# Peptides against a protein of PDB entry 3PUK, part 151

Target 1, 227 residues: chain A of PDB entry 3PUK
Amino acid sequence: ERGLKSVVWRKIKTAVFDDCRKEGEWKIMLLDEFTTKLLSSCCKMTDLLEEGITVIENIYKNREPVRQMKALYFISPTPKSVDCFLRDFGSKSEKKYKAAYIYFTDFCPDSLFNKIKASCSKSIRRCKEINISFIPQESQVYTLDVPDAFYYCYSPDPSNASRKEVVMEAMAEQIVTVCATLDENPGVRYKSKPLDNASKLAQLVEKKLEDYYKIDEKGLIKGKTQS

## One batch from the design tools (peptide; made by RFdiffusion4, then SolubleMPNN)

Design b2_p19_4_s2 (from b2_p19_4, 6 letters changed)
Fold by OpenDDE base, seed 5:
Structure b2_p19_4_s2 (fold): chain B 227 residues (1-227), chain A 19 residues (1-19)
Amino acid sequence: as target 1 above (227 residues)
Amino acid sequence: EEAEKELKELEEKRKKYFS
């Protein structure tokens, strides 16, 4: 399969499942709202079973301890998801699982990372950040998970200018993760009229792409590719 | 010990990203 869904699955398989795989070992996988949607979009439960996942649990729900099993946390780096993780491992006497493998879908803010380090470091076997912050819909279609993006970007209220900037930044970041996943540096095309939103977003994406390839591709900026 | 090494490695990568 050549679609975006297949590419995303392959990325997750390599970056997450292969990274923590142990022969004969089963893990419980904890998902949040975003990663539930993500995995649902690109795989089946049978695929997860093949990767050594016995059950999937919602990180937001209260769960019974399974102390003999290790847990794979595939979650967004949000305060809500991190807090739920901390509840699972924050107390030495009340650890829900044997150990934790944590994979964030994006860069984890220092504040959250430090909180994890301070509270749960001894329980963590893996902690990695991967760059998948989008939902594949079709072979060439994806959805950004930025709450209220439309509202703030097209709000006639000038008081929303600061929030608009935050939303634009978040959207740009997620678009860059798509490019990284596809190993592409696309030429950005947009219509700037009647609003400047598309132009601003394009500029943010271009800037972030440059930064990404400078740092993550050993200083090599790839030529622009066709979408 | 293994956990601490893992987190340290991630910290180093993070620092590199922001340098």
Scores: peptide ipSAE 0.116, ipTM 0.745, DockQ to the pose 0.464
Fold by OpenDDE base, seed 4:
Order: structure tokens, then sequence, then C-alpha cells
Structure b2_p19_4_s2 (fold): chain B 227 residues (1-227), chain A 19 residues (1-19)
């Protein structure tokens, strides 16, 4: 399939499942709110079974320990998700699982990363940052996980200006993850609106794309593409 | 241990990101 869902699935399969695969081994997979939506959008439970996942669990919920099994954490690098992970493997509590494979959907802030290192590093078998911060909807349609984006971007209230900038920054970053997933460095095009949000966002995207591809996982500098 | 190696490698990548 040529659809975005297929592309996203292939990315997850390569970056996550293939990376931690061990023949004959089953894992418990821990998901947060975002990754639940993400996987639901691009795969079925049968697909996960084929990748060696026996069961999926919500990281936010209280869970019974399964100490003989390794856990695959596919989570967003948020304080909430990280704190839940820390509770599972932190020195202050008994480990819920045998070991952890952690795959963040985006760059994990240093503060959170350092907390992980300080408290449960010995439990970690893999720790990767992948770049999937969007939900595929259709073949070429995706949604961004930016709360209240529309509200703040189109708010006439100047008091929302600061939040608007934060939202636009987040949107730009997530758009870059789409490009990364598609392996594209596009020339950004936009239609200007009265509030000039599109122009500002385009500039942010261009800047972030430049930074990303300069230091991408493949060590490549990719030229502009048409998309 | 493998954990330390993994985290160290990620740390090095992160340094490049902020450079």
Amino acid sequence: as target 1 above (227 residues)
Amino acid sequence: EEAEKELKELEEKRKKYFS
C-alpha cells in the first residue's frame, strides 16, 4: 500500500519492532495516549502479534507485574509517560517487568532523559528516539497532536500570543517528523491568510527541517524535494 | 552493561542535536 498509514507502519516496524526483535521472545507493549492512537491508526492487533507482542497495556493504568517478560515501551517523551515508566523500573519500587525497551516518539527532553538514566538505566536494553509525532488518517492525510491548535492560532485575543507561538512551534516540529517519516525534505508551500499563521509556520518548518536533516539518523544532508 | 552502552550512544546523538 502506498498510503501514509502503510509508510508509518513500515517506519514503526523498522525502527521499533525490528530493532528489538528476538526470535522466540514475546514482549508486553506499553502504550500511552498518543501511541495508542498511532498504532490504532496504522495496524491491527494481529500485526502486533506477528511482531512478538503478546499484549498491550496502557502505561497510565495500574498493572500487575509480569516479571518474567520484557516490556516494550512505545511512548511519548512526556513527564506523565516517563513518570509511569519510572514507577515500573525505578529504584524505589519493585520492577514490573524483566527489562525495558524504550522507544520515544520524539526527542526526549534532557530533564526526562536524565531522570531515566539516574533511576533505572540498568533495566534498559534499548532506548531510541524515533520521529513520529503525528497520526496518519488517509493515504496522504495526517493529524498533529497539538492541543487547541486551532483555537490559539486563530484567536484574536492578544493574550493568547504566547501560547500561539508555543503551539506553532509544536506544529512545526511535528510536521518535520512527517517529513522524516516520508524521507522528504520538501519545499514548503503555503497560502497566506490574514493572520499570517501559514507563513510563520512555514518558516518554522523550514528552519527545523534544515536542522533535522543536517543531523539526521543517517547522517545525510538531503536537498530540497517537491512534495 | 548493555544498558549503559545504549544510553551512552543515545547521549552522543543528543549532543550532536544540540550542537
Scores: peptide ipSAE 0.126, ipTM 0.752, DockQ to the pose 0.528
Fold by OpenDDE base, seed 2:
Structure b2_p19_4_s2 (fold): chain B 227 residues (1-227), chain A 19 residues (1-19)
Amino acid sequence: as target 1 above (227 residues)
Amino acid sequence: EEAEKELKELEEKRKKYFS
């Protein structure tokens, strides 16, 4: 069995690097917090160099313009990351790079997508959603990147109920991306805890899996697998 | 034109799979 790290790397290589590859061209790659962790977990800098990445920059940091180079944005579809991208290309006079290749780690919400479309369409050469929203740790272990998930999920404060729901939704989405990456539609197993969060999460995952596998990326109906 | 086409294709895909 191929380790989860290798599977993730293969997916990124195919979906991102091969998709935007141009012979003899180097790109600057912009990463956010999640994608930094993601790439660090499954590849080395030498691997990125082989894929035509000259340097990696943090999207959140102030960066000097390199107007002659194209930029590869491998980022999460969050307001923070999208806003940083928009600052790079939102103004004609202040474009930091020649053009942008955007690869989101998950489904980009319509609100963010519309902002991108409205402000910087002419600068975009590629815009894809890759659906890799998890960090591979071991061959069969992964972690989710959901900030403050523990706090909100286990908070006894009813005022956090709305935030808890958002966190649960985000977790469910990320779990579905794991299944998609592994090409599996598994049954969900969980242990009940004092808070029925596990059951709720399981239900969300199952629902999202059903929706996802109605029509896969190839336009095929995929049956549920046993796990 | 290329950029607009790319975004349009993505938009169509989004409508198909996520609506």
Scores: peptide ipSAE 0.127, ipTM 0.753, DockQ to the pose 0.457
Fold by OpenDDE base, seed 3:
Structure b2_p19_4_s2 (fold): chain B 227 residues (1-227), chain A 19 residues (1-19)
Amino acid sequence: as target 1 above (227 residues)
Amino acid sequence: EEAEKELKELEEKRKKYFS
């Protein structure tokens, strides 16, 4: 079977680079903390050059304007990343680049989407939401990006119960993005732990997988696969 | 006009897949 890294790269190539490709055109690519880790895990700079990226920049840092070039924003849908984008293209400041292609790694909340629409809509050439919220490590190993997951899942303090639920939802969502990327609808397996965390997470994943495939692009319910 | 079309398409997709 193909390694997870190659699958993730193929997904990014199809969903991002092929989507905004224009012959003879070079773009500046803006990355945030998560997408820097993501691309570093599954590609080389030479791969990005082949896809028409001349340079990569950190979205959080101050950057000199390159007004003649279009920018590809491959970023997470967070307030921090969106605010940095707004600084680059907002009506209150001079635009850093000619135009923007925006690709979010996950669903962008309405509050952030509305801010973009209200202030920067005229600068946008593409705006897509893709579902890649994990880091591939090995052929069948990935890392979830859920802050403080360990702390809240294993906290003995009852006051953390609400946060624990939020963390588990985030983990389940990211696992579903892995399954979607691999085009799999697996039977969920888990190891029993002293706490019922694994069982609860498995139930959340099963529910989200069911919902995802019911509303997939083809409108078809995909049968369970072996994973 | 291109931007308006792009955002409209995204909004329709969001309604279909995320609502």
Scores: peptide ipSAE 0.130, ipTM 0.756, DockQ to the pose 0.472

Design b2_p19_4_s3 (from b2_p19_4, 9 letters changed)
Fold by OpenDDE base, seed 3:
Structure b2_p19_4_s3 (fold): chain B 227 residues (1-227), chain A 19 residues (1-19)
Amino acid sequence: as target 1 above (227 residues)
Amino acid sequence: DKAEEELKKLEEKRKKYYS
């Protein structure tokens, strides 16, 4: 079957590059830590050049203004990344670029979205959530980006119970983005562990998959597929 | 879902920039 890397690249090409493409126009692309890893895993610089990206910049670093060029922000919806964007286009400072196309890798929290609306909305020409929050490794292997997942999931300290739940929710959400990217509604399978972590995670994934397909763009619930 | 709705509203308001 198709390699996961190629599937992810096709998703990004369709959801991001095709969405903001303009003939003869070059853009500067701003990446954060996660999206740098994501693109590095599934494409080459030559691929990005073909999509109209002339320069890649790290959103966390100080950058010189390029006021005549539009910027493509492909970033995670985190306070750190959003704050860097706000510095580039906030009303309190001179704008770094001509305009912004923003593509979040996941759902943007209301608090962050409201901050963007309040200070930078006039500079935004696109703002979308594309729901890719995993790194493809091999044809059927991916890595979840959940900090301290191992520590909290396997912590014997009861004081970490709340954080463990947060981590499991994040993991389940990322697994659902994989399924969405692959257009699959799988029956969830898991290996039993000494701790019921796998069972709990499986239940969360099943619930989130059900919710996702109920509210998908087509409004249709897909039947279970084999995965 | 709530965020998606707000984003759609924003996109509609900024439609004049889509060229």
Scores: peptide ipSAE 0.218, ipTM 0.770, DockQ to the pose 0.089
Fold by OpenDDE base, seed 1:
Structure b2_p19_4_s3 (fold): chain B 227 residues (1-227), chain A 19 residues (1-19)
Amino acid sequence: as target 1 above (227 residues)
Amino acid sequence: DKAEEELKKLEEKRKKYYS
């Protein structure tokens, strides 16, 4: 299977499940809104069972402690998701699970990372950032998770300029995660749209791609691929 | 002390991100 869904699943399997797998051990997996959509788009419950997940839980919900089991947190690096994690492990009260394996879908901001380090370090067995911030739809189609992107990008109101920039940065970042997942450095192609947003976004993507490959694991700049 | 080791590894990666 050569579709984007398969590629995403393979990456998650390698970067997350294989990384924390222990023979004969089952884990509870905690998901947030984004990762719920992500996993739903590229796998089935049977696949998760095969990877040693006994049950999946929503991190935002109140959950009963299962203190004898380890928890796999596959979450976005947002204040809301991190706060939920901190509540599970970061208080004087008993922790909900035996230990935590944390995998962020993107770079975790310093403020959130420092909070985790300060309060929950003793409970952490893994803490990694994996670059998957998109939802695969079809073989070569993906969806970005950027709220209100359409509104702000096409707003003629100058007062929205700052927000538009933030949205475009987020979009560019997610596009780069697609490229990283596919191990591609494509030439950026776009159709011109009102307000020249396509050109601006293309420039942001190109810049971020360059940055990513400059600091990749091999320290090599990958040449542009055909896409 | 596995926790500290894991966080240290991530910190090293983060340093690279900012370099």
Scores: peptide ipSAE 0.274, ipTM 0.832, DockQ to the pose 0.496
Fold by OpenDDE base, seed 2:
Structure b2_p19_4_s3 (fold): chain B 227 residues (1-227), chain A 19 residues (1-19)
Amino acid sequence: as target 1 above (227 residues)
Amino acid sequence: DKAEEELKKLEEKRKKYYS
């Protein structure tokens, strides 16, 4: 079995780098917090150089314009990351780069997508959702990047109920991306907890898996693998 | 416009996601 890191790298290489590759062209790659961790977990800088990335920049930081170069945005579909992108291309006079290739790690919410469409559509050369929202740690171990997940999921305060739902939704989405990456439609197994969060999460995952495999990359419906 | 076509393609894919 190939290690999860290699699987993730292969997916990124195919879905991102091969997709936007242009011979002889170097790009600046913009990363956010999640994608920085993601790439760090599964590749080296030398690998990125081989894929035509000259430099990596943090999307959150103030950056000098390089108007002659195209930018590859490999980012999570969050308001923070999208807002940073919009600042780079939202104004004609302040465009930081020549054009943008945008690859989201997950499904981009309509609200964010519409903002992008309305403000900087002409600058976009590619816009895709890759569905890699997990960090590979070991061959069969991964972590989810959901800030404060533990706090909200296990908070006894009912005022956190809405936030808990958001967190669980995010977790479910990320788990589905793992399954998609591994080309599996597993049955979900869990142990019940006092708050039964695991059961709720499992249901969310199953629902999202069904939705995902209705139309997969091959246009095929896959049965459960029972993993 | 190539950019618009790219976004339209994504929109169509997204619509399928909601169906």
Scores: peptide ipSAE 0.281, ipTM 0.837, DockQ to the pose 0.501
Fold by OpenDDE base, seed 4:
Structure b2_p19_4_s3 (fold): chain B 227 residues (1-227), chain A 19 residues (1-19)
Amino acid sequence: as target 1 above (227 residues)
Amino acid sequence: DKAEEELKKLEEKRKKYYS
């Protein structure tokens, strides 16, 4: 399949499942709100079974310990999700699982990363940032996980200016993750609007693309592509 | 241990990103 869903699935398979795969081993997978939507958009439970996942659990919910099984955390680097992980493996509580494989959908803030290192490091077998912060749709359509993006970006109220900038920053970052997933360094094109949101967003995207590809895992320097 | 090594690798990548 040539659709974005297939591309995203292949990315997840390579970056997450292949990375932590162990023959004959089953894992429990912990998902948060975003990754639940993400996986639901690009795979079926049967696909997860084939990748060695026996059951999926919501990280936010109270869960019974399964201490003999390793856990695959595929989560967003948010305080809420990280706090749930910390409760599962923190020194102050009994471990719920045998060990943890952690895959963040985006860059984990230093504050959260440091908390993990300080309290749960010994339980971690993998810890990676895979940079998928969007939901794929059919064909080559995607949606961004930026709450109230439209409202703030198009708000005429100057009191929303600060929030608008935050939203645009988040959008830019997520667009970069799309490009990363597609292995593209695009020449950004936009149609200007009265509020100049498109131009500002384009600039942010360009900047973030540059930063991202400096540390690209493939070690490749790609020129601008048409997309 | 393996955990520390894993986190160290990620930390090095992060340093490059934020530099």
Scores: peptide ipSAE 0.291, ipTM 0.840, DockQ to the pose 0.606

Design b2_p19_4_s4 (from b2_p19_4, 9 letters changed)
Fold by OpenDDE base, seed 3:
Structure b2_p19_4_s4 (fold): chain B 227 residues (1-227), chain A 19 residues (1-19)
Amino acid sequence: as target 1 above (227 residues)
Amino acid sequence: KKAEEELKKLEEKRKKYYS
């Protein structure tokens, strides 16, 4: 079986690089904290050069304009990353680049999407959500990017119950993106001890998997697979 | 799903300029 890193790379190559490919054209790629880790986990700089990326820059840092080049934004749909993009292409400021190709790692909230539409829609050549919200480690091992997951899931303080639910929701969503990337509808397995958190998470995953495959673009509900 | 639909609409409207 193919390793998870290669699967993730193939997904990024087809969903991002192939989608915005133009013969003979080089792009500057802007990354945030998560996508920096993601690409570092599954590719080399030489791979990016082959895909038409000349340089990589951090979206959070101050950058000099390169007005003759188009920019590829591969970023998380967060207020911080979106605000940095808006600074680059907002109508109130000089544009940093010729145009923007935006690829979000997850669904972009309406509030952020509306901000983009209102201020810099004319600069956007592509805008897509590709749903990759995990870091591959080994062939079947991945790391979820959910801040403070350990703290809230295992906190004995009842006041953290609401945040715990939010964290579990985020974890479940990321697990579903892994399944989508692998094109799998697995039977969910979990270790229930010492707490029932794993059981709760499993239920969330099962529900989200069901919803995902029901609304699949192909209109097909896939049977359960072994994973 | 809602966001994806909006993005598709945006892309379709500008396809003639940027495809």
Scores: peptide ipSAE 0.218, ipTM 0.768, DockQ to the pose 0.089
Fold by OpenDDE base, seed 5:
Structure b2_p19_4_s4 (fold): chain B 227 residues (1-227), chain A 19 residues (1-19)
Amino acid sequence: as target 1 above (227 residues)
Amino acid sequence: KKAEEELKKLEEKRKKYYS
């Protein structure tokens, strides 16, 4: 096991599996594109079996109901993943599973959260946001899941300015989740470039880190760390 | 009841995030 992969697995184990654990109970786990990659990067199927997962299913696929089993949804807070969840539990007569434990990899937008609350509230046993929005690669290396990030950030076309800001925001958010997972408040360092993308991203990260540590569960602002 | 309580807890945390 690599260092960061172990940390990520430990976080998932404590925040997700331990949180919904019931002795002797098996669950079906639903994954989306991101969480499939995430779990594949830091655990094996045997590890999931030890955590009470009998089978993993792709949330995007049409699945046969297993009404006697509870479902663990470990998914990103995207419209696509949430819509799939809603289809599983939105109709009382057509519930795919006995109940749902939902764990989002990031903050769920109000629009999506409200949809869940309005349609599926009675089926939910757990609903949490665990803030893991990155893929561990090496012991100290991770990959951000921001589509077309490079394209928009370095596009010479000024028409992409608005999308660039969205991408920067998403990247900054994911970097903060890494820091939260590692329990660190790093001093952000960057090399300035003509496009000043690094500076902009650094500023966003620092701002988000400040916000996170001000309102975290510990209520503690940590000093700057080095990595 | 339990489900509603769970969502309420999350809502409270979310409110804190926006504050």
Scores: peptide ipSAE 0.299, ipTM 0.842, DockQ to the pose 0.519
Fold by OpenDDE base, seed 4:
Structure b2_p19_4_s4 (fold): chain B 227 residues (1-227), chain A 19 residues (1-19)
Amino acid sequence: as target 1 above (227 residues)
Amino acid sequence: KKAEEELKKLEEKRKKYYS
């Protein structure tokens, strides 16, 4: 009915809400910029209430402690979001919530993960990487969260070459998360263009897909799917 | 503690990814 939106919601429900659900327990949910957009694209507040979320807070904002409640962090693995989490739990005297369930939208860099491990481990009840780094649309369309992707990919300015590579990497990673969400190992097709962006991106996607499915928890080896 | 176990599990998964 709602296509990709329903699929993404189902993924979040199973990977996040079902994973940390306790009967009769309400949680505060902390979101960052990306996850705010993500959830807004595929669910309503009523849906979140049904999943045991009493209130949504912006992780970037100064928040009043609610020390009797557990917090569900659904955030991107960025320095900014992680730093906010660290401020919430990094000090014993400054813990804002009773405990944390943390779910990253993608793989958390080792540097950030180690910081969390070193300072906040005792406060963490769950720590998962669920690999959803895209915004779903109803018509089976998704939007990648890669700022200025079009600009850098198609910029003729050589000074943007380095940034272009970073953007390509980010796009490839997010495309893989889409595939993971859809449980597909697609055959990659592209139309070549003068800048060869599509070809390069395709190669990156294929490489990352191989890496992802190597560590897939299902342990399934899938052939390339015609997509 | 359970927290440490949870992080350890994730760490093991990460090791597999980066191998």
Scores: peptide ipSAE 0.316, ipTM 0.848, DockQ to the pose 0.590
Fold by OpenDDE base, seed 1:
Structure b2_p19_4_s4 (fold): chain B 227 residues (1-227), chain A 19 residues (1-19)
Amino acid sequence: as target 1 above (227 residues)
Amino acid sequence: KKAEEELKKLEEKRKKYYS
């Protein structure tokens, strides 16, 4: 019934919690808007407690320092989330926590990565990019987190063409993260719409899937699986 | 330093992304 949720949770458990686990150690976990939704969709607070999380904090909030505890940042690679992290550990500010474990839900842009490297490198114990940028709903259903996707994709206004492309790129990327999470390379199937957005999206997905599996950790190109 | 090593590892992965 909830196969996709289980897969997502398993990936988070192995890629994040197991990666930074230390026996007898508790961490504060910092979440942003997206990762809050993500974790809420696939786990319970009791699950997080079992993984060594004592409390969850919103990264956007002005939090009190807990300088004796390490912090687990599970966040999206956005300017807002990164800026909040930088304020927690920046050289010009008092450190909120003892150290940071950072796990991004997607590829972190160079500009943001360089900022982190320049200002917070000494505080980082882990820094990884885990490819999960979707919300699981049902066993075979997921929701994309792309704001205004409907508006721009179906806008007849030519002035929105550039934004439409950006939105479709984001959607394609998230679909690829689902496939990566499931370790599948499905054949893309779609029904064309009047604006043929489905075809465009399918092409983007196929391209990104090819790129992902071509440069995967095993260096293997996977063939298409049953979808 | 351990912290720098972690970032270096990520940089290597990122390098692969651009290749």
Scores: peptide ipSAE 0.299, ipTM 0.842, DockQ to the pose 0.485

